# Peptides against a protein of PDB entry 5JXT, part 50

Target 1, 319 residues: chain A of PDB entry 5JXT
Amino acid sequence: SLLPKKEINVYIGMSEMQVKWYQKILEKDIDAVNGAGGKRESKTRLLNIVMQLRKCCNHPYLFEGAEPGPPYTTDEHLIYNAGKMVVLDKLLKRIQKQGSRVLIFSQMSRLLDILEDYCVFRGYKYCRIDGSTAHEDRIAAIDEYNKPGSDKFIFLLTTRAGGLGINLTTADIVILYDSDWNPQADLQAMDRAHRIGQTKQVVVYRFVTDNAIEEKVLERAAQKLRLDQLVIQQGRAQVAAKAAANKDELLSMIQHGAEKVFQTKGAFGTMAEKGSQLDDDDIDAILQAGETRTKELNARYEKLGIDDLQKFTSESAYE

## One batch from the design tools (peptide; aimed at target 1 I114)

Design b2_p21_1_s3 (made by RFdiffusion4, then SolubleMPNN; from b2_p21_1, 8 letters changed)
Fold by OpenDDE base, seed 4:
Structure b2_p21_1_s3 (fold): chain B 319 residues (1-319), chain A 21 residues (1-21)
Amino acid sequence: as target 1 above (319 residues)
Amino acid sequence: MKEEELEKRFKKRREEARKNN
C-alpha cells in the first residue's frame, strides 16, 4: 500500500544579499508599499512587487547586477548568497547519503538555471524539464531518470511542467523550492513521486522564506486548499473561490515582514548565526522547527469553517 | 536590455553545464 506522504514546511532565513535586495525592492516602490498610492495604485504594480519579492526569496541572482562578475563563475557564492541554497546544499548531502532520490520543483525556470549550475558545481547528476522542454525531450528525461540503476540523483522541474501526469516514483523526496499560488499545482507535483508504484516513504520539503512574502503565499495557499476540501466534502459546488487577490490583500502581503527586513543588518535567523556553515544539528533544528510550524499552520485552518475561509480566501494573485 | 543580458548569460551557462553533465 502507498504510505501517506510526510509534508514539512522548511522555514529559511534570508542571506545578507537577499536582505539587501529585498530592501531595495521595497524602497524602489516605497509609496506603493506604504499604501500611499490609494485608489490610484494599479493592481499590476502590486503584483510586480510581489513577483520581485518572490524572486528575491528564491535567489538574488535572478536580478541583473546581483551576481558577482564579470567574469561570472560558479562558486560557493552561488550557495551562500541564498538561504534556500544553503539549506538545499546540506539537505541534498543527507538525502544522497540515505540512498534517496529527489525531485526539485520551482515556479521559475530561471531558478532551475541556477540549480543546474549548482548541480554541476557539486557534481550531482540531474535531469531537467520546464515549460520550454519539447515533448520528446521530456519523455527522454523521464526515462533517463526512471531507468533501473540510473545515476541521475536530482530531477529539476517547473511545477506546472512536472504536473503533466508523469510518473517519477523512482524518487522518494520532493523539494518544493517555492510554492504555487494554486495549492493544487503543488499537490500535482508531489503526486509525481507519491503515486501507485512508490515503495518508499515520500517526504515533501516545502521551502519558505521566513519573515517574507512567501509566508503569506503559503497561508493563502493553505486557506484555498482547506476551502476546496470543505466544498468537496459538503457538496457545495457553488462556492466560487473569491477572485484573485484584491489590492488590499496584495498590499498586506507586501508589508508582511517589511519592517523587520528594513531593521535587519546582515542575514536572518540561522543564516545570521551560521551562514553557509550549517551542520547536521542545525539542519535537524530547522526541520524540527518546520515540522512544529507546519502542524500549527494546519491546525489553524482545520478549525475554520467555509464561511470563515471565504472571508480570507483569495485566488492566485497571478490569475 | 538588462534582463536579456541576464537571460543570455544563463543560457550560455546552461549550454556549458549540459556539456559536463
Scores: peptide ipSAE 0.451, ipTM 0.909, DockQ to the pose 0.228
OpenDDE base, seeds 1, 2, 3, 5: peptide ipSAE 0.144, 0.289, 0.234, 0.154; ipTM 0.672, 0.858, 0.824, 0.787; seed 1 fails the geometry check

Design b2_p21_1_s4 (made by RFdiffusion4, then SolubleMPNN; from b2_p21_1, 9 letters changed)
Fold by OpenDDE base, seed 2:
Structure b2_p21_1_s4 (fold): chain B 319 residues (1-319), chain A 21 residues (1-21)
Amino acid sequence: as target 1 above (319 residues)
Amino acid sequence: SAEEELRRRFEERRREARRNR
C-alpha cells in the first residue's frame, strides 16, 4: 500500500539582500502599500507588487541589476543571497546522503535557471522540464530520470509542467520551492512522486519565506483547500472559494510583515544569526519548528466552518 | 515585452556565468 505523504512547511528567513530588495519593492509603490491609492488603485498594480515580492522571496537575482557583475560568475553568493537556497543547499546534502532522489518544483522557470546553475556549481546531476520544454525532450528527460540506476539526483520542474500526469515515483522527496495560489496545483505536483509505484515514504518540504507575503499566500491556499474539502463533503458545489483575491485581500497580503521588513537591518531569523553556516542541528530545528507550525496552521483551518472560511478576516493580518 | 526583455537579459547573464566556470 502507498504510505501517506508527510508534508512539512519549512519557514525560512530572508537574507540581507532579500530584505534590501523587499524594502525597495515596497518603497517603489509605497502609496499602494499604504492603501493611499484608494478606489482608483488597480487590482493589476497590487498583483504586480505581489508578483515582485514573491520573486524576492525566491531569489533576488530574478531582478535586473541584482546579480553581481559583469563579469557574471557562479559562486557561493548564489546561495547566501537567498534564504531558500541556504536551506536547500543543506537539505540536498542530507537527502543525497540518505540515498533519496528529489523533485524540485517552482512557479518560476527563471528560478529553475538559477537552480540549474546551482546544480552545476554543486556537481548535482539533474533533469529539467518547464512549460517551454518540447514534448520529445520531456519524454527523454522523464525516461532518463526514471531509468534504473539513473545518475540523475534532482528533477527541476515548473509546477504547471509537473501537473501533466507524469510519473516520477523514482523520487521520494518533493521540494516546493514556492507555492501556487491554487493548492490543487501543488497537490498535483506532489502526486508525481506520491502515486502507485512509489515504494518509499514520500516527504514534501514546502519552502515559505517567514515574515513575508508567502505566509499569506500559504494561509490563503490552506483556507481554499479546506473550503474545497468541506464543499465536497457537504455536497454544496456552489460555495466556490473566490478564485481570485480581491483588492483588500491583496493589500493585506502585501502589508504582512512590511513594517518588520522596513525596520530590519540585515537578514531575518536564523539567516541573521548564522547566515550560510547552518549546521545539521540548525536544519533539524528549522524542520521541527516547521512541523509544529504546519500542524498549527492545519488545526486553525480544520476548526473553521464554511462561512468562516469564506471571510478573509483582515484581523488575521494583525495576529 | 518588457518582461521578455528582462527574461532575455537574465538568460544571457546565466549563460555568461556558465561560460565563466
Scores: peptide ipSAE 0.026, ipTM 0.620, DockQ to the pose 0.557
OpenDDE base, seeds 1, 3, 4, 5: peptide ipSAE 0.026, 0.019, 0.026, 0.020; ipTM 0.646, 0.571, 0.634, 0.575

Design b2_p21_2 (made by RFdiffusion4)
Pose (drawn by RFdiffusion4):
Parts: structure tokens; C-alpha cells; sequence
Structure b2_p21_2 (pose): chain A 317 residues (1-241, 244-319), chain P 21 residues (1-21)
């Protein structure tokens, strides 16, 4: 029995420093922010703003010249200058206290570099797979974290790095520091720990910058994820739109017994006998429209699970 | 967008962990 995973959006604010940088990004190209300029502009200008705001929602030290002036030290400012780092610090502290281990995913390798400095600063044992990591390296990295009684606690990965089917069930908590544009990528990262061999409840925390660009980014991915489900669930419809033996058999046998019973004429003919007054015609049209309504209202309301014929129906016996 | 306080962010971490467990 594999427990369904708990996925929680953790909505996070921004530090004072992030606001300064967030405002500068928006100011440096305020024209494109207010939707100025021609409609012919290529997508490049706006997408550059998206990248900067994404970096800014992650950590301000991703911008050169942002870390406090030279010389550079690795201290508490690494934590308190990014809202996500403040939430993560107490979250990781609580995770280790309860005997849990955690996979931390990110889109940007420069952020895992920042998280490396954090792990060394707090004394956390950790592993990293980068996507810019050789094959034999990440095999050892997987094994080191999956070793029984492992020294490691945190596993730093990029959402894409490892490839398909790698197993990290020796962890039961997943933290998505930032989200991906395609939902299948984040969903695959959660299934590093949420797969066969996982014994504990898998909990996934997704850091989201509330009232900023990442909240809007998330709604779109949630929509694209909902669209994918509808396509997959309806993937049986085109194969259904020939005729089975039973379907052909049912068409022929329908009402055949009543035909054999009949010596004279059938229904509409036996009761009225090829002569029809106005009242008889009106009853035929009223009974037909009623049947027509009930038939259409029954089938136009159905779903794929009712129309889909099982392959076992072809096993006529 | 306004800055968020440290105390508020620490409380959010507690609430998020307790919701998960």
C-alpha cells in the first residue's frame, strides 16, 4: 500500500532586499511592464523580465553585486536576505527533528550553489546531482544517500537532472524551492521519493512567492496539469469513434422475438391498420418527441467511462 | 509588493510543517 503524497503550497513573502531588486527589475524596463510598445515585439524582452523576477524570487545573491560588499562572508545574511531561505531554515530544522530526510529541487544550479553554502554553514551532510554531473558520479550520489544508515540528510537536485526512474525512497519529504513551467517535470521530481519502496508518507512542500510572479506562474501550470488529465482521460475516445460481433448480433436480435410472435402487423400498424386519422398521427409525433428528448438527454450527458467498451466484450461466449 | 517580516515567515514554516504532519 503506497500512501498518496501530500502536496502543499507554502506561500512566502519577500525580504526588504528582494523588494529593492524586484523594483529595479520592473523599473529598468517599465515600458514593457505597462504593456507599451508595439504588438510586434518578439517574446524575448518580456521573457527576460520573467527570468530576472524568477531569480529574484529565489535569492537576491543570484544578481552580481547584491551580496553585502567585499570581503564576502557566509553567515546569517545568506538566510535572512531571501524569504524562501527563512522558511526553509526552520522547515529543515523541523524535518531533521522528526527523523525525516528531504529532497530539495530547483530550476537553477546557481541556487543549489547557494544552498551548498547554506548546508556547509549549518553543518548539514548532503549530496548533489546537477544535470551537469557525470553518470558515474550521480550513481555514487544516489547510492550514498540510499545507503542504510546514511550520514546524509539533504539531497540537492535540479528538477531535470537525474533522468527517469532513479530511486530516492530513503527520503520522505520533497521541497520544491521553485516550480517548473511544465507540471510533469515537478511531478517526476516528487516521484523520486514517492514510488514503490517508499514506506512513509511522502510530503511535498512547494515554495511559492505570494503576491508576486511565482503565484501567477503556478496557476498556469495548474491549468496545464488539468488540461493534461482531460486529454489522458479521454484518450480512449478516438479508438471508439467498426462493429463487434455482439454489437452486430444485438442489432439483429433486437425485437426479433416479438417479430416471431407477431402473426399480423407490428405495433403502429396492428393497432391502427394502415389508416390514420389526425389524432393517431398526433399521438405518434408526441410519443416520438418525448422519446427523442429522453434519449438525447441520456447520452449527451455521458462520459468516456460509460461509452468505452472493454476488450473483454469481444470475448463472446 | 511589501517586505515580509521574519517572525511571520517563521510562523509560516511551523504551520506548513504541522499541516504536513
Amino acid sequence: SLLPKKEINVYIGMSEMQVKWYQKILEKDIDAVNGAGGKRESKTRLLNIVMQLRKCCNHPYLFEGAEPGPPYTTDEHLIYNAGKMVVLDKLLKRIQKQGSRVLIFSQMSRLLDILEDYCVFRGYKYCRIDGSTAHEDRIAAIDEYNKPGSDKFIFLLTTRAGGLGINLTTADIVILYDSDWNPQADLQAMDRAHRIGQTKQVVVYRFVTDNAIEEKVLERAAQKLRLDQLVIQQGRAQVAAAANKDELLSMIQHGAEKVFQTKGAFGTMAEKGSQLDDDDIDAILQAGETRTKELNARYEKLGIDDLQKFTSESAYE
Amino acid sequence: VEPTSVEELEEIADEAFDEGH

Design b2_p21_2_s1 (made by RFdiffusion4, then SolubleMPNN; from b2_p21_2, 7 letters changed)
Fold by OpenDDE base, seed 3:
Structure b2_p21_2_s1 (fold): chain B 319 residues (1-319), chain A 21 residues (1-21)
Amino acid sequence: as target 1 above (319 residues)
Amino acid sequence: IKPTSIEELEKIADKAFEEGF
């Protein structure tokens, strides 16, 4: 029988570089961040801020002039300048020692380029598929990854490209490096490993930048997923379709953690204490804290009815 | 890595928003 997935949100502090870039993004459009534009503020302007903040949460080198250089060389700076890379680096070493194989999903093909540079730097053998990958090359990459005795440890995928019905049951670990706004896209990604033919316990690690916009992206995705489930269960198909974030929701997401980011001169959490020097005990503590917060998040939305889930309840941002 | 222009960031933003919401 297929074992149920274990899903763990991994809450990760920003590096010092991420904090500096997160501050710069907010400062560049501080009037929009403060809601000074009111009803006149462009939804597109808020969306641009949201995406820049999400890029910052993924890796600061996604921005022009962020990468140290010239010379532009791959080194440990690629890891320590992004909290997610620090955790990923330690986690992959553990996963490999366990004899597991891993799918890494992202929304951003340019983040996959960083992950390729990282894989080469660490000597990890990998496959890659994104939206631009030709059909024949996708088949070849899947076959190379799935072959008996494959030396490919990592599969790098964009979430949408990986969602296309492929079977990757030769992997047992899934890392969602970022989250899709549509929780169904992430589920479809997980189901590439969690399918008939899987012989191992599938574990899903969802990376979430702590005290940042990604917490609100995750909360909104969890809310939407629960709403979709209840709508299906209750036969109320008409209710599900129109939950496009309004301007006030986007503004609330942008403002989440912004004050603490402005007050911070260094990194956050374990990144401030240890930086890139995380040990196995630090990873265990991060995973255990993540399991707790994951249960709390799920329990929050499981208690809500359809009418409550249709309301974007920002209330928990003020306690 | 080639840095993404603000314009490309905006297009990714708009697309991710349209697909996510």
Scores: peptide ipSAE 0.024, ipTM 0.590, DockQ to the pose 0.026
OpenDDE base, seeds 1, 2, 4, 5: peptide ipSAE 0.020, 0.022, 0.024, 0.024; ipTM 0.585, 0.568, 0.571, 0.585; seeds 2, 5 fail the geometry check

Design b2_p21_2_s2 (made by RFdiffusion4, then SolubleMPNN; from b2_p21_2 with V1I E2K V6I E11K H21F)
Fold by OpenDDE base, seed 5:
Structure b2_p21_2_s2 (fold): chain B 319 residues (1-319), chain A 21 residues (1-21)
Amino acid sequence: as target 1 above (319 residues)
Amino acid sequence: IKPTSIEELEKIADEAFDEGF
């Protein structure tokens, strides 16, 4: 029988470089961040800020002129300059040692380019599929990954390209490097490994940048998922309508953690204490803290009815 | 103006990101 998947949110502090870039993004549009634009602030401007903040949470090298060079060389800086890469690097070593195989999903094809450079740098054999991958090349990559005795450890996928009805049950670990606003896209990604034919316990690690916009992306996705579940259960088709973030929601999301980011010199949390020198005990502590916060997050939304969830903006989670 | 779904906005933002914006 298929075992239920274990899902763990992994809350990760920003690196020093991420904090500096996050500050620069906020400072560039400080009037919008402070809500000084009022009704004149375009939804498009706020969405652009959200996108830049999400890029920063993923990797600072997604910005022009962020990568150190010339010469442009892949080295340990690719890892220590992004909190998610520091955790990923340690987690992949553990996963490989356990004889597991891993799917890594991202929303951003350019992050997969960074992950390819990382795979080459660490000597990890991988497959890749994104939105640009031709149909024949997708089949070839899937077959290469799934073949008996495949030496491919990692499959890199964009969440949308991975959302295709493909079977990747030869992997038992799923890493969501970022989150989709639509929790169904992430579920579809998980279901590539968590499907009939899986023989192992599927574990899903969702990376979430702590004290940043990604916490609010996660909260909104969890809210939407609970609403979708309750709508299906109650037959209330009308509730699906709040899919689009309004300006005030986007502004609240941008403002989340911004004050603490401006006050911070250096990295956040365990990244400030250990940086790239995370050991196995530090990873276990991060995973345990993540498991606790995941249970707390789920418990918040499980208690809410449809009417509460429809009124629930992420700000009310602190009462 | 129909509020663009987050999914549509993500699509536009990802397309813009992939196009180098």
Scores: peptide ipSAE 0.016, ipTM 0.554, DockQ to the pose 0.019
OpenDDE base, seeds 1, 2, 3, 4: peptide ipSAE 0.017, 0.014, 0.020, 0.015; ipTM 0.579, 0.523, 0.573, 0.555; seeds 1, 3, 4 fail the geometry check

Design b2_p21_2_s3 (made by RFdiffusion4, then SolubleMPNN; from b2_p21_2 with E2K V6I E11K H21F)
Fold by OpenDDE base, seed 2:
Structure b2_p21_2_s3 (fold): chain B 319 residues (1-319), chain A 21 residues (1-21)
Amino acid sequence: as target 1 above (319 residues)
Amino acid sequence: VKPTSIEELEKIADEAFDEGF
């Protein structure tokens, strides 16, 4: 019988470099961030700020001139300059030691390029599929990963390319390096490992940058998922249509954690205390805290009705 | 509405990447 998947949000602090870049992104558009643009501020401008902040949460080297060089060399700086990479690096070592195999999903093909450089640097054998991967090469990569006795440890996928109905039940760990705006895309990605033919407990780790826009992306995705479930249960198909964030929602998401980011000198949370020197106990503490916050988040949305989920309550921005 | 190709969706994600700085 297929075991239920275990899903854990992993809340990760920004590195010092991420905090500096996050501040620069907010400062560049400070009038828009403060809502001073009023009714004239375009939804497109706010969407652009949201995308830049999400890049920063993934990796600073997604920005031109962010990578240290010349010389441009792959080294430990690729890991310690991004909080998600620090946690990923420790988590992958644990996963490998357990004899597990892992799917890593991202929304960003350019982040997969950074993850390829990381895999080469650490000596991890991997496969890759994104939206640009030819059909024949996708088949070859899937077959190479799924073959009996495959030495491929990691599969790198864009979330949407991984959604194409492929079977990856030879992996038992799923890492969502970032989240889709559509929670169904992430579920479809998880279902590549969590399917008929899986023999292990599937564990899903969802990386979330703490005190940043990604918390609000996650909350919005959880609200949408709960709304979709309630609409299906109540037969009210007409309610699902407000899929696009409005201007005020986007502004609230951009403002979330911004004050604390501006006040911060250096890194955030566990990244400020230990940086890249996380041990196994630190990872256990991060995972346990994440499991608690995941249960609390789910319990919050399970109590909400359709009318509450349709109102993006501005009140959740003041706590 | 033709389902936006995965490539087009990644391109929109990646273009939203390059237009920003």
Scores: peptide ipSAE 0.019, ipTM 0.531, DockQ to the pose 0.020
OpenDDE base, seeds 1, 3, 4, 5: peptide ipSAE 0.014, 0.016, 0.015, 0.016; ipTM 0.554, 0.519, 0.557, 0.582; seeds 1, 3, 5 fail the geometry check

Design b2_p21_2_s4 (made by RFdiffusion4, then SolubleMPNN; from b2_p21_2 with V1I E2K V6I E15K H21F)
Fold by OpenDDE base, seed 4:
Structure b2_p21_2_s4 (fold): chain B 319 residues (1-319), chain A 21 residues (1-21)
Amino acid sequence: as target 1 above (319 residues)
Amino acid sequence: IKPTSIEELEEIADKAFDEGF
C-alpha cells in the first residue's frame, strides 16, 4: 500500500551574502518597501521586488555580478553563499547514504543551472528537465532516471515541468527548493514520487528561508490550500478563487522580516553559528525545528473556517 | 550563469502570479 507522504518545512537562515543582497534589494526600492509610492505604486514594481527577494532566498548568484570571479570556477563558495545550498549539501549526503533517490524542484530554471554546477562539483549524477526541455529529451531523461539500476541520484525539475503527469516513483525523497504561489503545483510535483508504484515512504522537504518573504509565500500557499480543501468539502463552488494578491498583500510580504534583515550583521540562525560547517546534529536540529513549525503552521490553518480564510487580515497571522 | 533580465523576471512573476492567484 502507498504510505502517506511525510511533509516537513525546513526553515533555513540566510547566509551573510544573502543578507547583504536582501538588504540591497530592499534599499534600492526603499520608498516602495515603505509604501511611500502610495496608490500610484505599480503592482508590477511590487511583484518585481517580490521576485528579486525570492531570487535572493534561492541563491545570490542569480544576480548579475554576485558570483565571485574571474576565474568563474565552481567551488565551495557556491554552497556556503546560500543557506539552502548548505542544508541541501548535508541532506543529500544523508539521502545518498540511506540508498534513497531525490527529486529537486524549483520555480527557477536558472536555479537548476546552479544545481547542475553543484551536482558536477560534488560528483552527483543527475537528470534535468525544465520548461525549455524538448518533449523527446524529457522522455529520455525520465527513462534514464527510472531505468532499473539507474546511477542517476538526483532529478532536477522545474515545478511546472514536473506537473506533466510523469512518473518518478523510483525516487522516495522530494525537495522543494522553493515554493510555488499555487500550492497545487507543489502537490502535483510531490505526486510524481507519491503515487501508485511507490514502494518507499515518500518524504518531502520544503525549503523555506527563515525571516524572509518565503515565509509569507508559504503562509499564503497554505491558506489557499486550506481554502480549496474546505470549498471542496462544503460543495461551495461559488467561493471565488482568491483574486491575485493586492498591492497591500504584496507590500506586507515585502516588509516581512525586513527590519530584522536590516539589523542583522552576518548570517541568520544556524548559518550564523556554523556557516557551512553544519554537522549531522545541526541538520537533525533543523529538521526537528522544521517538523515542529510545520505542525504549528498546519494547526493554525486547520482551525480557520472559510470566512476566516477569505478574510486575509494580516492581524490573525501574528497571534 | 547569465543574469535574468528584468523582463524575463516579470514574465516569470506574472505567470507565477496568474497561476498562483
Scores: peptide ipSAE 0.022, ipTM 0.582, DockQ to the pose 0.025
OpenDDE base, seeds 1, 2, 3, 5: peptide ipSAE 0.016, 0.019, 0.024, 0.022; ipTM 0.541, 0.591, 0.598, 0.575; seeds 3, 5 fail the geometry check

Design b2_p21_3 (made by RFdiffusion4)
Pose (drawn by RFdiffusion4):
Structure b2_p21_3 (pose): chain A 317 residues (1-241, 244-319), chain P 21 residues (1-21)
Amino acid sequence: SLLPKKEINVYIGMSEMQVKWYQKILEKDIDAVNGAGGKRESKTRLLNIVMQLRKCCNHPYLFEGAEPGPPYTTDEHLIYNAGKMVVLDKLLKRIQKQGSRVLIFSQMSRLLDILEDYCVFRGYKYCRIDGSTAHEDRIAAIDEYNKPGSDKFIFLLTTRAGGLGINLTTADIVILYDSDWNPQADLQAMDRAHRIGQTKQVVVYRFVTDNAIEEKVLERAAQKLRLDQLVIQQGRAQVAAAANKDELLSMIQHGAEKVFQTKGAFGTMAEKGSQLDDDDIDAILQAGETRTKELNARYEKLGIDDLQKFTSESAYE
Amino acid sequence: DSGVTEEELEEIIEEAEEELE
């Protein structure tokens, strides 16, 4: 029995320093922010703003010249200058206290570099797979974290790095520092720990910058995730739109017994006998329209799970 | 008896908002 995973959006604000940088990004190209300029502009200008705001929502030290002036030290400012780091610090502290281990995913390798400095600062044992990591290296990294009684606690990965089917069930908590544009990528990262061999409840925390660009980014991915479900659930429809033996058999046998019973004429003919007054015609049309309504209202309301013929129906016996 | 509970997570979020202020 594999427990369904708990996925929680943790909505996070921004530090004072992030606001300064967030404003500068928006100011440096305010024209494109207000939707100025021609409609012919290529997608490049706006996408550059999206990248900067994404980096800003992650950590201000991703911009050169942002970390406090030289010389550079690795201290508490690494935590308190990014809203996500403040939430993560207490979250990781609580995670270790309850005997849980955690996989931390990110889109940007430069952010895992920042998280490396944090892990060394707090004394956390950790592993990293980068996507810019050799094959034999990540095999060892997987094994190190999966070793029984492992020294490690945090596993730093990029959402894409490892490839398909790698197993990290020796962790039960997943933290998505930032989200991906395609939902299958984040969903695959959660299934590193949420797969066969996982014994504990898998909990996934997704850091989202509330009232900023990442909240809006998330809605879109949630929509694209919902669209994918509808396509997959309806993937049976085109194969259904020939005729089975039973379908053909049912067409022929329908009402055949009543036909055999009949010596004279059938229904509409036996009761009225090839002569029809106005009242008889009116009853035929009223009964037909009623049947037509009930038939259409029944089938236009159905779903794929009702129309889909099982392959076992072809096993006529 | 493992993992961060909902109440503990709410406390973390409230303390983190105060520290950002």

Design b2_p21_3_s1 (made by RFdiffusion4, then SolubleMPNN; from b2_p21_3, 9 letters changed)
Fold by OpenDDE base, seed 5:
Structure b2_p21_3_s1 (fold): chain B 319 residues (1-319), chain A 21 residues (1-21)
Amino acid sequence: as target 1 above (319 residues)
Amino acid sequence: STGVSDEELEEILKESKEILE
C-alpha cells in the first residue's frame, strides 16, 4: 500500500546577500511598499515587486550583476549566498547517504540553471525538465532517471512541467524549492513521486524563506487549499475558492517582514549564526522547527470555516 | 474585478519587468 506522504515546511533564513538585495528591492519602490500610492498604485508595480522578492528568496544570482565576477566561476559562493542553497546542500548529502533519490521543483527555470551549476559543482548526476524541454527530450530524461540502476540522483523540474502526468516513483524525496501560487500545482508535483508504484515513504520538503514574502505565499496557498477542500466537501460553487490576489493583499505580502529586513544587518536566523557551516544538528533543528510550524499552520486553517477563510486574507497582518 | 487568479498572477509575474534594471 502507498504510505501517506510526510510534508514538512522548511523555514530558512536569508543570507546576508539576500537581505541586502531584499532591502534594495524594497527601497527601489519604497513609496509602493509604504502604500503611499494608495488606489493609484498599479497592480503591475506590486506584481513586479512580488516577482523580485520571490527571485531574491530563491537566489540573488537571479539578478543581473549579482554573481561575483569576472571571472564567473561556480564555487562555494553559489551556496552560501542563498539560504535555501545552504540547507539544500546539507539536505542532499543526507538524502544521498540514505540511498534516496530526489525531485527538486521550482517555478523558475533560471533557478534550475543555478541548480544545474550546483549539481555540476558537487558532482551530482541529474536530469532536467522545464517548460522549454521538447516532448522527446522529456521522455528521454524520464526514462534515463527511472531506468533500473540509474545513476541519476536528482531530477530538476519546473513545477508545471513536472506536473504533466509523469511517473517518478523511483524518487522518494521531493523538494519544493519554491511554492506555486496554486497549491494544486505543488500537489501535482508531489504526486510524481507519491503514486502507485512507490515503495518508500515519500517525504516532501517545502522550502520557505522565513520573515519574507514566501511565508505569505505559503499562507495564501494553504488557505486556498483548505477552501478548495471545503468547497468540494460542502458542494459549494468553486468560484468562492478562487481567491484572486487584490492590491491590498499584494501590498500586505510585500510588507510582511520588511521592517525587520530593514533593521537587519547581515543574515537571518541560523544563517546569521552558522551560515554555510551548518552541521547535521543544525539541519535537524531546522527540520524539527519546520515540522512544528507546519503542524501549527495546518491546525490554524483546519479550524476555519469557508467564511473565516475568505476573511483571513485580511487579518493575518496583526499576528 | 481587482483580483488576479493564481494562474494569471504567475503569467503576469513571468512577463513582469525587473525592478532592479
Scores: peptide ipSAE 0.017, ipTM 0.538, DockQ to the pose 0.019
OpenDDE base, seeds 1, 2, 3, 4: peptide ipSAE 0.006, 0.016, 0.016, 0.015; ipTM 0.335, 0.511, 0.540, 0.509; seed 4 fails the geometry check

Design b2_p21_3_s2 (made by RFdiffusion4, then SolubleMPNN; from b2_p21_3, 10 letters changed)
Fold by OpenDDE base, seed 3:
Structure b2_p21_3_s2 (fold): chain B 319 residues (1-319), chain A 21 residues (1-21)
Amino acid sequence: as target 1 above (319 residues)
Amino acid sequence: SYGVSDEELKEILEESKEILK
């Protein structure tokens, strides 16, 4: 029988470079961040800030002029300048030692470009599929990955491209490098590995930048997912439609952790203490803390009714 | 360069607007 998937949110501190860029993004639009624009602030402007902050959480090199150079060379800086890359680099070593194979999903094709360069730099054999990949090339990549005795360790996918009903049960580890605004897209990504034909325990690691906008993206996604489940269970189809983040919700998401980011000189958490020198114990601690916070997050939303879930509860902003 | 162009950002934003609907 297919074992239930284990899902763990992996909460990761920003690197020093990420903190600097996160500050710059907020400072550029400080009036919008402070809500000084009030009703005049466009939803589009707030969405722009949200997207820039999400890019920063993924990798600072997604910004023009952020990559050190010329010369532009792939080196350890590609890893240590992004908290998610530091954790990924250590986690992949463990996954490989365990004889597991891994799917890595992102919303951003340009992040997959970084991950390709990383794979080459570390000597990891990989396949890639994104939205631009031709149908024939997708089939070829899937077949190459799934073949018996495949030497391909990593499959890089955009979440949307991975959602296309493909079977990747030859992988047992799923890394969501970032989250979709639609939690169903992430579930569909997980279901590429977690389906009939899987023989191993599927483990899903969801990377979440700690003290940043991604925590609120995750909370919103969890809230939406629970709401969708309850609506299906109760047969109340009409409730699902109000999923659009309003301006106040977007502003609250942008403001989350912003004060602490402005006060921070250097990196956050384990990234400040260890940087790229995370050991196996540090990873175990991060995973254990993540497992605890994941249980707490799920327990919070499991207790809420439909009416509560329809309200964007900013309550987590006051703790 | 991994820089996301303003055009690509605009596309991501448009997609985000659709998902946030």
Scores: peptide ipSAE 0.143, ipTM 0.681, DockQ to the pose 0.019
OpenDDE base, seeds 1, 2, 4, 5: peptide ipSAE 0.093, 0.090, 0.125, 0.087; ipTM 0.665, 0.651, 0.697, 0.662; seeds 1, 4, 5 fail the geometry check

